Peptides against a protein of PDB entry 5NXQ. Designs and how they scored, part 18

Target 1, 114 residues: chain A of PDB entry 5NXQ
Amino acid sequence: EIQIPVSMAAEEEYLRSKVLSELLTDTLENDGEMYGNENEVLAALNGAYDKALLRLFASACSDQNVEKALSLAHELKQDRALTAAVKISERAELPSLVKKINNIREARYEQQLK

## One batch from the design tools (peptide; aimed at target 1 R55)

Design b2_p11_8_s1 (made by RFdiffusion4, then SolubleMPNN; from b2_p11_8, 3 letters changed)
Fold by OpenDDE base, seed 2:
Structure b2_p11_8_s1 (fold): chain B 114 residues (1-114), chain A 11 residues (1-11)
Amino acid sequence: as target 1 above (114 residues)
Amino acid sequence: SLADEILAEME
């Protein structure tokens, strides 16, 4: 069996889940039809998407590539994923990244309140 | 890895 590096596997899952999530979202927004479990599918896809991103994020942190890590954090969808990114950053001893990710979370909170 | 435990929380 061929072993794929974790980062490459994560990238593949990220791209796959991103495409599927976008397709489903567009379908719901443009066609307006519900077939029973679209929201559940979206939730599952978003979960897989964020999980894949977090693996990439962790890799970037390990590489001390703060700029890449931050860009990945901006792509996270769920608040719980941002929280996970903060924890990863803390473990990686990247306090500046922690602050920047928390700023992302705060910005999203403000947007939700509008 | 540093993220193993944290990633487990996402499962």
Scores: peptide ipSAE 0.203, ipTM 0.846, DockQ to the pose 0.223
OpenDDE base, seeds 1, 3, 4, 5: peptide ipSAE 0.185, 0.184, 0.187, 0.187; ipTM 0.839, 0.840, 0.841, 0.839

Design b2_p11_8_s2 (made by RFdiffusion4, then SolubleMPNN; from b2_p11_8, 3 letters changed)
Fold by OpenDDE base, seed 5:
Structure b2_p11_8_s2 (fold): chain B 114 residues (1-114), chain A 11 residues (1-11)
Amino acid sequence: as target 1 above (114 residues)
Amino acid sequence: SLADEVLAEMS
């Protein structure tokens, strides 16, 4: 089988996961039918989505592309994924990125408190 | 790598 570069594989996984997550979300919002497992499926899809994004995020950090990394962090859905992004940024020795990602987390917390 | 470990936690 043809070998695919890691960056291309990560991009493919991201796009696939994003599409599936959006399709399920749209279906639930528009159809409103609940069969008892949609939330679990959505959680799994969101997990895969964030994981794919984090791979791209790690690659951006390795490239010292802080702007790209920050843009990707804004696309993360789960708080635990943002936490993971912070850890990656810390190990990549990008303190400015750490601060900016923590600001994203704090902003989301504040929105939940309203 | 640490990045790989973090990704494993997301699985």
Scores: peptide ipSAE 0.245, ipTM 0.870, DockQ to the pose 0.226
OpenDDE base, seeds 1, 2, 3, 4: peptide ipSAE 0.183, 0.201, 0.178, 0.201; ipTM 0.837, 0.844, 0.836, 0.843

Design b2_p11_8_s3 (made by RFdiffusion4, then SolubleMPNN; from b2_p11_8, 3 letters changed)
Fold by OpenDDE base, seed 2:
Structure b2_p11_8_s3 (fold): chain B 114 residues (1-114), chain A 11 residues (1-11)
Amino acid sequence: as target 1 above (114 residues)
Amino acid sequence: SLADEILEEMS
């Protein structure tokens, strides 16, 4: 059995989850069809998506690739995922990244208040 | 790893 590196597996799952989430979102927004479990499916997809991103994020942090890590953080959807990214950054001893991610979270809070 | 523990919280 072929063992796939964690980062590669995460990338695949990220892309898959991203595509599926976008397709479902577009369907709901454009067609207005409801099948009863769309929100639940979207939540699950977003969860898988963010989890995959966080694995990539952790890898970037381990590589000390702050720019890549920050780019990945911008792609996170859920606030709890950003919180997780902060925790990972803290453990990786990347305080500048912590600050930048917190800025992302704060910006999203402000957008919600809009 | 610490990252794995954090990721587990997301599951």
Scores: peptide ipSAE 0.157, ipTM 0.826, DockQ to the pose 0.228
OpenDDE base, seeds 1, 3, 4, 5: peptide ipSAE 0.152, 0.150, 0.155, 0.154; ipTM 0.824, 0.823, 0.825, 0.824

Design b2_p11_8_s4 (made by RFdiffusion4, then SolubleMPNN; from b2_p11_8 with V10M E11S)
Fold by OpenDDE base, seed 3:
Structure b2_p11_8_s4 (fold): chain B 114 residues (1-114), chain A 11 residues (1-11)
Amino acid sequence: as target 1 above (114 residues)
Amino acid sequence: SLADEVLEEMS
């Protein structure tokens, strides 16, 4: 068996989940069909998507690549994923990144309040 | 690792 680096696997998972989520969304928007489980599927896909991103994020943090990490954080969809990113950043001892991710969270909170 | 634990929490 050929071993694939964790980051590569994460990238694959990210792309797969992203594409599937988009395809499902497009299908619903274009066809207007309801199958009864769309929301559950989307939730699962979003979860997988964020998990994949977080793996990439952790890798970036380990590499001390703050810019890459931050870029990845912006792509996270769920608030809980951002929280996870903060925890990872804290453990990686990247306080500047922690602050910036928290800013992302706060901005999204403000949007939700509108 | 912390990353693994965090990812598990996401599941």
Scores: peptide ipSAE 0.203, ipTM 0.851, DockQ to the pose 0.223
OpenDDE base, seeds 1, 2, 4, 5: peptide ipSAE 0.182, 0.192, 0.200, 0.183; ipTM 0.840, 0.846, 0.852, 0.838

## One batch from the design tools (peptide; aimed at target 1 C61)

Design b2_p12_3 (made by RFdiffusion4)
Pose (drawn by RFdiffusion4):
Structure b2_p12_3 (pose): chain A 114 residues (1-114), chain P 12 residues (1-12)
Amino acid sequence: as target 1 above (114 residues)
Amino acid sequence: SEELEEAIEELE
C-alpha cells in the first residue's frame, strides 16, 4: 500500500477536517443532534483540524516562510493552538513571527472583553 | 459556501 508523506498527509487532513467541521457545525446550529455523538465528533474534529494545521505551520517555519506561516496561524481555531504556534515559532527562532501571532491572541482576547 | 466548494475540489 502507498505510503503518504506526513507533510502531504497533513494538508489533506486539514482540508478534510475543515469541511467536516463546517458541515457538522451547520447541522448542530440548525437541526441539533440526530445520531447521538455529533457533539463529541465535532470536538474531535476541531482538534484534528488544528493539529494538522500546526504541522503545516511547522513546515512553513522550517522553510523560513514567515508569511505563509502567519496565514496558517490565522486559520487556527483553538486559542490553545495559537499558544502552540507561538512555541513552534520560538523553537524555530522566528521572533518576528512570535510577535505577529501574539497579536492574534491579543486581538481575540479583545473580542472576549466585548 | 464558495470556500467549502473549493476545499472539496482540492480534496478531489

Design b2_p12_3_s1 (made by RFdiffusion4, then SolubleMPNN; from b2_p12_3 with A7L I8L E10K)
Fold by OpenDDE base, seed 2:
Structure b2_p12_3_s1 (fold): chain B 114 residues (1-114), chain A 12 residues (1-12)
Amino acid sequence: as target 1 above (114 residues)
Amino acid sequence: SEELEELLEKLE
């Protein structure tokens, strides 16, 4: 059996989750209320999406690719995922990235307050 | 990284 690199697996899952999440979101926005477990599916997809994205994020941090890491962080949906990204960045000893991610979090907090 | 996996497991 072919062993798929972790990064490639993460990319695949990320893309899959992203596409499905966007489709469900578009459905909600354009077709009205969703029924059944659709909201639960969306939540699950968001979780999987962020998880996959964080794997990519971790890889970028390992590569010392701060710009890529930051770009990925912007794509994270859940606050808890951003928190995880901060921890990953701290462990990777990338303080500038830590600050930038915290800025993302703060910006989102401000948006929620409005 | 085991630590990374632990963090990720908390997200789901």
Scores: peptide ipSAE 0.366, ipTM 0.903, DockQ to the pose 0.032
OpenDDE base, seeds 1, 3, 4, 5: peptide ipSAE 0.362, 0.364, 0.363, 0.365; ipTM 0.902, 0.902, 0.902, 0.902

Design b2_p12_3_s2 (made by RFdiffusion4, then SolubleMPNN; from b2_p12_3, 6 letters changed; failed a check: too like the target's own chain)
Amino acid sequence: SKRLQELLEKLE

Design b2_p12_3_s3 (made by RFdiffusion4, then SolubleMPNN; from b2_p12_3, 5 letters changed)
Fold by OpenDDE base, seed 2:
Parts: structure tokens; C-alpha cells; sequence
Structure b2_p12_3_s3 (fold): chain B 114 residues (1-114), chain A 12 residues (1-12)
């Protein structure tokens, strides 16, 4: 059996989750069809999406690729995922990245207040 | 990383 690198596996899951999440979102926004569990499905997909993304994020941090890591962080959906990204960044000793991710969080907080 | 996995598990 072929051993798939962790990063590749994460990327695959990320892409899959992203596509599915977008499809569901588009359906809800454009068609308005409700089956009763769309929000739950979306939440689950977002969870999987963020997990996969965080794996990629961690890999980028390990590579000391701050710009890539930051780009990935911007794609995170859940606040708790951003929190996780901060912790990963701290462990990777990337304080500049920590600050930038916190800025993302703060920006989202401000948006929620409006 | 075990620590990473622990963080990820909290996102379930």
C-alpha cells in the first residue's frame, strides 16, 4: 500500500471539505432548499475543513514558511481554529505569525459586532 | 505531533 504523506493527505481532505462546504453554502444561498440538517452538515464540514487546513498550516510553520502559513490562516473559518493556529505558531516560535493571526481574529470580532 | 493532534481533536 502506498504511504501517503501527511501533508498530501491533509491537502486532499482540505480540498474535499472545501468543495463540499461551498456546494452546500451555494445551495442554501441560491436555492433555499432546506432538509433540516444543513447547518449541522455545514458545521461538520467546516470542522473537517479547518482540521485539514490546520495540518497544512502546521506543515507550513515547520517549513518556516510564514507567508504560506498566514495565507492558510486566512482560510480558516472557525475562531477556535484560529486559536489553534496561534498555538501552533507559538510552538513553532513564530511570533510575527502569532501577531498576524491575532489580527485576523480581531478583525473578525469587529465584523461580528457590526 | 501528538500535541498537534490533541489540538485538532478539540475541533471535533
Amino acid sequence: as target 1 above (114 residues)
Amino acid sequence: SKELEELLEKLK
Scores: peptide ipSAE 0.336, ipTM 0.897, DockQ to the pose 0.032
OpenDDE base, seeds 1, 3, 4, 5: peptide ipSAE 0.333, 0.332, 0.335, 0.334; ipTM 0.896, 0.896, 0.897, 0.896

Design b2_p12_3_s4 (made by RFdiffusion4, then SolubleMPNN; from b2_p12_3 with A7L I8K E10K)
Fold by OpenDDE base, seed 1:
Structure b2_p12_3_s4 (fold): chain B 114 residues (1-114), chain A 12 residues (1-12)
Amino acid sequence: as target 1 above (114 residues)
Amino acid sequence: SEELEELKEKLE
């Protein structure tokens, strides 16, 4: 049995989810028509996207690659995903990364208020 | 739509 490294599997999943999520988003933006469940589907897709991304994030944290981890965090779409990233960073004992991710969250909160 | 559901399945 061929064993695929976790990081490689995560990367594949991320790339797949990213492409599909982007395609869906573009379609919705261009079409503008709703058939009743698009928002639900989009939420699910975004969830899958963030889930895949978080796996990469966890791997980066494990590698102590803070810069890569931070870059990945910027790509997260949902606030709850950022929260998860914070928890992962805390467990990895990367306080600087925790702070930077919290800054991302705060920035997004401010953007939502405006 | 069916297409959207298919996309969802691809990501699950």
Scores: peptide ipSAE 0.043, ipTM 0.735, DockQ to the pose 0.073
OpenDDE base, seeds 2, 3, 4, 5: peptide ipSAE 0.041, 0.039, 0.028, 0.043; ipTM 0.728, 0.724, 0.672, 0.734; seed 2 fails the geometry check

Design b2_p12_4 (made by RFdiffusion4)
Pose (drawn by RFdiffusion4):
Structure b2_p12_4 (pose): chain A 114 residues (1-114), chain P 12 residues (1-12)
Amino acid sequence: as target 1 above (114 residues)
Amino acid sequence: EEVLEEADEILN
């Protein structure tokens, strides 16, 4: 059976998780539950989404592509995932990227105060 | 932690 590179597999998993998460969120926001495990599936789905997105983020940092990495960080869902992205940026010695990601966290926290 | 370990592998 064909082996898939982790980097390439992460892009597909990101997109799949993005699609499935959007569909299941629309189902829960309009129709509610039908099968019985939608809430847990959506929670695991958003978790897999950020994880795959953090792998692509690490590849962008490894490639010194700060711009691509920031765009990937913007697509993150969990605030804790933004924290993980900051630690990856620090481990990649990209201080300019740390500041811009921390601006995202501060901006979201400002929406939390409204 | 697991995500940071995977990221350390990618960065090395």

Design b2_p12_4_s1 (made by RFdiffusion4, then SolubleMPNN; from b2_p12_4 with E1D V3I N12A)
Fold by OpenDDE base, seed 3:
Structure b2_p12_4_s1 (fold): chain B 114 residues (1-114), chain A 12 residues (1-12)
Amino acid sequence: as target 1 above (114 residues)
Amino acid sequence: DEILEEADEILA
C-alpha cells in the first residue's frame, strides 16, 4: 500500500473541491437552469474546499512558513474557516499571523456591511 | 501533528 502524506492528500482534496465548485458555477452561468439545490451543493463544496485548505494552512504553520500560511488564509472562503485559521495560528505560536488573519476577517465584515 | 489534528477537529 502506498502511503500518501497528509499534506499531499489535503492538496489533492483542495484542488478537487475548488475545480468542482468552479465547474458548477460555470455550468450555472452558461446553462441558466436552476434545479433548486445548487446553492447547497456549492456550500458543501466550499466546506470541503476550506477543510482541505486549512490542512495546508496547518502544515504551513507547522513549517513556520508564515508567508505561505498567510497566502493560504486569503484563499479561505468561510468565516468559520478563518476562525479555525486563527486558532491554528495561536497554537502554532504565530501572533503576527493571528493579527493578519484577524485583519482579513475584519475587512470581510466591513465589505458585508456596505 | 497536533496542528493538523486541530484543523480536522475544528471543521469536523
Scores: peptide ipSAE 0.145, ipTM 0.817, DockQ to the pose 0.194
OpenDDE base, seeds 1, 2, 4, 5: peptide ipSAE 0.130, 0.132, 0.132, 0.143; ipTM 0.812, 0.813, 0.814, 0.816

Design b2_p12_4_s2 (made by RFdiffusion4, then SolubleMPNN; from b2_p12_4 with E1D V3I N12S)
Fold by OpenDDE base, seed 3:
Structure b2_p12_4_s2 (fold): chain B 114 residues (1-114), chain A 12 residues (1-12)
Amino acid sequence: as target 1 above (114 residues)
Amino acid sequence: DEILEEADEILS
């Protein structure tokens, strides 16, 4: 049995969920068929995507790699995932990263208002 | 890894 590092497993899941989400989106755009559960499937895929991404984010925080962590945070889709990223950053004692992630959240809030 | 454990806890 081969032990796979947690970070590698997270990257695999991230890429898988990202590809599947994009594939489903492209399929809907190209074929135009609606089966009634596409949005639910997309939500589930996005959830898996953010979960995997957050594990990568946590790893970056553990490594004190703020630039990588911030880059990953920008890739998060759900607001709840950004909230989780803030909590992880707080636990990692990275206040500058906390502020920058909160700025991302605020920017997205403003976009939703428009 | 304490940070990774926290991530899993938050996401669960």
Scores: peptide ipSAE 0.133, ipTM 0.811, DockQ to the pose 0.198
OpenDDE base, seeds 1, 2, 4, 5: peptide ipSAE 0.125, 0.126, 0.126, 0.132; ipTM 0.808, 0.809, 0.810, 0.811

Design b2_p12_4_s3 (made by RFdiffusion4, then SolubleMPNN; from b2_p12_4, 4 letters changed)
Fold by OpenDDE base, seed 3:
Structure b2_p12_4_s3 (fold): chain B 114 residues (1-114), chain A 12 residues (1-12)
Amino acid sequence: as target 1 above (114 residues)
Amino acid sequence: DEILEEADKILS
């Protein structure tokens, strides 16, 4: 039995979920067929995507790699994931990162308002 | 790793 490091497992899941999400999106755009569950599938895939990404984010925070953490935060799709990133940053005692992630959230709120 | 544990807790 080979034990895979947590960070590597997270990267694998991130890439898998990202590819599947993009594939489904492209399929819908190209074929235009609606089966009734595409949005639910996309939501599930996005959830898995953000979950994997947050593990990478947590790892970056643990390494005190603020630049990498911030870059990963920009890739998060769901607001709830950004909220989780803030909490992780707080626990990691990275207040500058907390502020920057909150700025991302605020920017997205403004975009939704328009 | 407490940070990773926190991440898993939040995501659960």
Scores: peptide ipSAE 0.132, ipTM 0.810, DockQ to the pose 0.199
OpenDDE base, seeds 1, 2, 4, 5: peptide ipSAE 0.129, 0.132, 0.132, 0.132; ipTM 0.807, 0.810, 0.809, 0.809

Design b2_p12_4_s4 (made by RFdiffusion4, then SolubleMPNN; from b2_p12_4, 4 letters changed)
Fold by OpenDDE base, seed 3:
Structure b2_p12_4_s4 (fold): chain B 114 residues (1-114), chain A 12 residues (1-12)
Amino acid sequence: as target 1 above (114 residues)
Amino acid sequence: DEILEEADKILA
């Protein structure tokens, strides 16, 4: 049995989820048919996407690669995922990263209010 | 790796 590192597995899942989400979006934009479950499928894909991305984020934090971690945080879609990123950053003892991620969350909140 | 475990736990 071939052992795949957790980070590599996470990256594969991230890319797969990202591609599938984009494919579905493109299909909906170019095909006017609505089947009624597209939003649920997108939500599920986004969930898998963020989960995989958070594993990459956690790995970056473990490596003390703050710049990479921050760039990954910007790619997170769900607010709950950003919350998770904050918690991971706290456990990694990266307070500057915590603040920057909270700024991302605040910015998104402000955009939602407009 | 506690950090990776935390990520899995939060989104499980």
Scores: peptide ipSAE 0.136, ipTM 0.811, DockQ to the pose 0.195
OpenDDE base, seeds 1, 2, 4, 5: peptide ipSAE 0.128, 0.133, 0.132, 0.133; ipTM 0.808, 0.811, 0.810, 0.811

Design b2_p12_5 (made by RFdiffusion4; failed a check: a repeat of another design)
Pose (drawn by RFdiffusion4):
Order: structure tokens, then C-alpha cells, then sequence
Structure b2_p12_5 (pose): chain A 114 residues (1-114), chain P 12 residues (1-12)
């Protein structure tokens, strides 16, 4: 059976998780539950989404592509995933990227104050 | 770097 590179597999998993998450969120916001495990599935789905996205973020940092990495950070869902992105940026010694990611966290926190 | 970044990802 064909082996898939972890970097290429992460892109597919990110997109898949993005599609499935959007569909299941629309279902829960309009129709509610039908099968019985949608809430748990959606929670696991958002978790797999950010994980795959953090892997693509690490690759962008490895490639010193700060701009591509910032755009990936913007697509993150969980605030704890933005924290993980900061730590990856620090580990990659990209201080300019840390500041811009921390601006995203502050900006979201400002929405939390409204 | 990528191996250590993966550890951070697993902590997430």
C-alpha cells in the first residue's frame, strides 16, 4: 500500500477536517442532533483540524516562510492552538512571527471583552 | 526542528 508523506497527509487532513467541520456545524446550528454523537464528533473534528494545521505551520517555519506561516495561523480555531503556534515559532527562532501571532491572540481576547 | 515541533503539537 502507498505510503503518504506526513507533510502531504497533513494538507489533506486539514482540508477534510475543514469541510466536515463546516458541514457538521451547519447541521447542529439548524437541525440539531440526529445520530447521537454529533457534538463529540465536531469536537474531535476541530481538534484534528488544528493539529493538521499546526503541522503545516511547522513546515512553513522550517522553510523560513514567515508569511505563509502567519496565514496558516490565522486559520487556526482553538485559542490553545494559537498558543501552540507561538511555541513552534519560538522553537523555530522566528521572533517576528511570535509577535504577529501574539497580536492575533490579543485581538481575539479583545472580542472576548465585548 | 520538525521532530521537536511535533512534540509541541502532541502536547497541544
Amino acid sequence: as target 1 above (114 residues)
Amino acid sequence: FLEEAEEIIEEY

Design b2_p12_5_s1 (made by RFdiffusion4, then SolubleMPNN; from b2_p12_5, 5 letters changed)
Fold by OpenDDE base, seed 5:
Structure b2_p12_5_s1 (fold): chain B 114 residues (1-114), chain A 12 residues (1-12)
Amino acid sequence: as target 1 above (114 residues)
Amino acid sequence: MLEEMEKIIDEF
């Protein structure tokens, strides 16, 4: 059995989840609700997307690649995923990254209030 | 380290 490196598996799952989430979003925007459960499917896909992205984020933190980790954090969709990224950054002892992710979170809150 | 991070991700 070919063991795919964990990082490659996470990248594959991220790309798959990203494509599916984008396709479903585009379908909802263009054609509306077709099956009646698209919002639930989209939520599940977004959950899988963020989870896969968090694995890539954790790998970047482990490599002490703060720039890559920060770029990945910008791609996270859910606020709860940013909270998880903060926890991961704290465990990685990257306080500068913690501050930067909290700034992303604050900026998103300010945008939602508009 | 990665195991502790995976636990955080699994709780997400």
Scores: peptide ipSAE 0.533, ipTM 0.938, DockQ to the pose 0.906
OpenDDE base, seeds 1, 2, 3, 4: peptide ipSAE 0.530, 0.532, 0.529, 0.529; ipTM 0.938, 0.938, 0.937, 0.937

Design b2_p12_5_s2 (made by RFdiffusion4, then SolubleMPNN; from b2_p12_5, 5 letters changed)
Fold by OpenDDE base, seed 2:
Structure b2_p12_5_s2 (fold): chain B 114 residues (1-114), chain A 12 residues (1-12)
Amino acid sequence: as target 1 above (114 residues)
Amino acid sequence: MMEEMEEIINEF
């Protein structure tokens, strides 16, 4: 069995999940619900997407690449994923990254209130 | 470190 490097596997899953999420989102926005389960499928895809991103994020944190980690955190969709990213950053002992991710979360909350 | 991070990700 060909062992794919963890980083490559995570990137592949991220890209796959991203593309599928975007395609489904576009379909819902333009054509509406066709099958009646699109919201559940989209939620699952978004979950897989964020999970894949979190693996990339964890790798960046492990590499002490704060700028890359922060860029990845901006791509996270769900608030619970940002929470996970904070926890990962704490484990990586990157307090500056923790603060920056919390700022992302706060900014999103403010946007939702408008 | 990576193992602990994977646990966080798996609980996501």
Scores: peptide ipSAE 0.557, ipTM 0.944, DockQ to the pose 0.904
OpenDDE base, seeds 1, 3, 4, 5: peptide ipSAE 0.556, 0.557, 0.557, 0.557; ipTM 0.944, 0.944, 0.944, 0.944

Design b2_p12_5_s3 (made by RFdiffusion4, then SolubleMPNN; from b2_p12_5, 4 letters changed)
Fold by OpenDDE base, seed 4:
Structure b2_p12_5_s3 (fold): chain B 114 residues (1-114), chain A 12 residues (1-12)
Amino acid sequence: as target 1 above (114 residues)
Amino acid sequence: MLEEMEEIIDEF
């Protein structure tokens, strides 16, 4: 079995999860419910997407690439994923990034209230 | 560092 670098595996999983999530979302928007389990599949895909993205985020934090880490945090879908990103940023000793991610969370909460 | 971060991700 060919071992690929962990970073490349994370990027591949992110891209795969992103494409599948987008395709399923587009299908639901255009064609509606087809199989009766699309919402469960979408939830699983979104979970896998955020998990893969968090690995890329952790890698960016380890590289001290705060700009890349912040850009990746904006792509996270779930609030629980942003919470994980805060924890990762704290472990990386990046307090400025912690603040910026919390600002993303606050902005999303304000949008959900309108 | 990356190992501790992976623990956070595994608990996600």
Scores: peptide ipSAE 0.501, ipTM 0.933, DockQ to the pose 0.904
OpenDDE base, seeds 1, 2, 3, 5: peptide ipSAE 0.499, 0.498, 0.495, 0.499; ipTM 0.933, 0.932, 0.932, 0.933

Design b2_p12_5_s4 (made by RFdiffusion4, then SolubleMPNN; from b2_p12_5 with E10D)
Fold by OpenDDE base, seed 5:
Structure b2_p12_5_s4 (fold): chain B 114 residues (1-114), chain A 12 residues (1-12)
Amino acid sequence: as target 1 above (114 residues)
Amino acid sequence: FLEEAEEIIDEY
């Protein structure tokens, strides 16, 4: 059995989750078709999407690639995912990244209150 | 480190 590197597997899962999430979102916005469980499905897909991103994020942190890590954090959809990214950054001993991710969170909070 | 990160992700 061929072992797939963790980073490659994470990329694959990210792409899959991203495509499915976007397709569902586009369908709801453009066609307005409701089957009764779209919100639950979307939440699950977004969860999988963020988890995949967080794995890529962790890999970037491991490589001490702060720029890539920050770029990935901007792509996270859920606030709880940003919280996870902060925790991961703390474990990676990257305080500058922690501050930058917290700035992302604050910006999103302000947008939600707007 | 990656093990700790995975634990955080799994709890997410």
Scores: peptide ipSAE 0.686, ipTM 0.963, DockQ to the pose 0.906
OpenDDE base, seeds 1, 2, 3, 4: peptide ipSAE 0.685, 0.686, 0.682, 0.686; ipTM 0.963, 0.963, 0.963, 0.963

Design b2_p12_6 (made by RFdiffusion4)
Pose (drawn by RFdiffusion4):
Structure b2_p12_6 (pose): chain A 114 residues (1-114), chain P 12 residues (1-12)
Amino acid sequence: as target 1 above (114 residues)
Amino acid sequence: ATLEELLEVVEE
């Protein structure tokens, strides 16, 4: 059986999780539950989404592509995932990227105050 | 940092 590189597999998993999360969110926001496990599936789905996105984020940091990495960080869902991205940026010694990601966290926290 | 080293942070 064909082996898939972890970097390439992460892109596919990110896109898949993004599609399935959007579909299942539309289902729960309009029709509610039907099968019985949608809420748990959606929670696991958003978790796999950010995980795969953080892997792509690490690859962008490894490639010193700060711009690509910031765009990936913007697509993150969980605030805790933004925190994980900051730690990855620090580990990658990209201080300029840390500041821009921390601006995203602050901006979201500002929406939390409204 | 290598990509492997960064991915260890992701898998923590």

Design b2_p12_6_s1 (made by RFdiffusion4, then SolubleMPNN; from b2_p12_6 with T2S E8A E11D)
Fold by OpenDDE base, seed 5:
Structure b2_p12_6_s1 (fold): chain B 114 residues (1-114), chain A 12 residues (1-12)
Amino acid sequence: as target 1 above (114 residues)
Amino acid sequence: ASLEELLAVVDE
């Protein structure tokens, strides 16, 4: 069987998850329909989305592409995903990226407080 | 922790 490169698989999953998440969000916001499991579905989609991004992020770190990695980190939705990104950055020995991701986290915390 | 282990945390 054909093995799909990790980065390509991650990109596909990211795009799919992004679209589905957006569609679900739009449906809930515009139609107000409740199916009983919206939050669970959204959480699952967001999880898949962030995992896909993190795979891309890890690849960017391996390439020493800090700017790409940072851009991907900005797209992460969950704080726990940012934490994972920090750990990946640390392992990749990219301290500047670690700092920038922590800045993202801090900025989001400030947004939540306002 | 491996990358896969880090990714698994996202689903917890």
Scores: peptide ipSAE 0.526, ipTM 0.934, DockQ to the pose 0.221
OpenDDE base, seeds 1, 2, 3, 4: peptide ipSAE 0.526, 0.525, 0.523, 0.526; ipTM 0.934, 0.934, 0.932, 0.934; seed 4 fails the geometry check

Design b2_p12_6_s2 (made by RFdiffusion4, then SolubleMPNN; from b2_p12_6 with E11D)
Fold by OpenDDE base, seed 5:
Structure b2_p12_6_s2 (fold): chain B 114 residues (1-114), chain A 12 residues (1-12)
Amino acid sequence: as target 1 above (114 residues)
Amino acid sequence: ATLEELLEVVDE
């Protein structure tokens, strides 16, 4: 049995979930047809998407690649995913990254407030 | 929490 490296698998899952999420979003925006479960599907896709990203994020943190990690964090959709990213960063002892991710969270909060 | 546990929180 051939096992794919975690990072490669995560990348694949991320890309797949991203494409599917975008496709579904576009369909809903353009066709406007709802069957009652699209939101649930989107939530599931977003979860899978963020989970895949977080695996990549964790890998970047392990590599001490703060720039890459931050770039990935910006792509996270859910606040709880950002929270997870903060925790990963803390464990990786990357305080600068922690601050930057918290800035992302704060910025999103401010946007929601407006 | 382990990394996997953290990941499971965001994946519904």
Scores: peptide ipSAE 0.478, ipTM 0.926, DockQ to the pose 0.219
OpenDDE base, seeds 1, 2, 3, 4: peptide ipSAE 0.477, 0.480, 0.475, 0.477; ipTM 0.927, 0.927, 0.926, 0.927; seeds 1, 2, 4 fail the geometry check

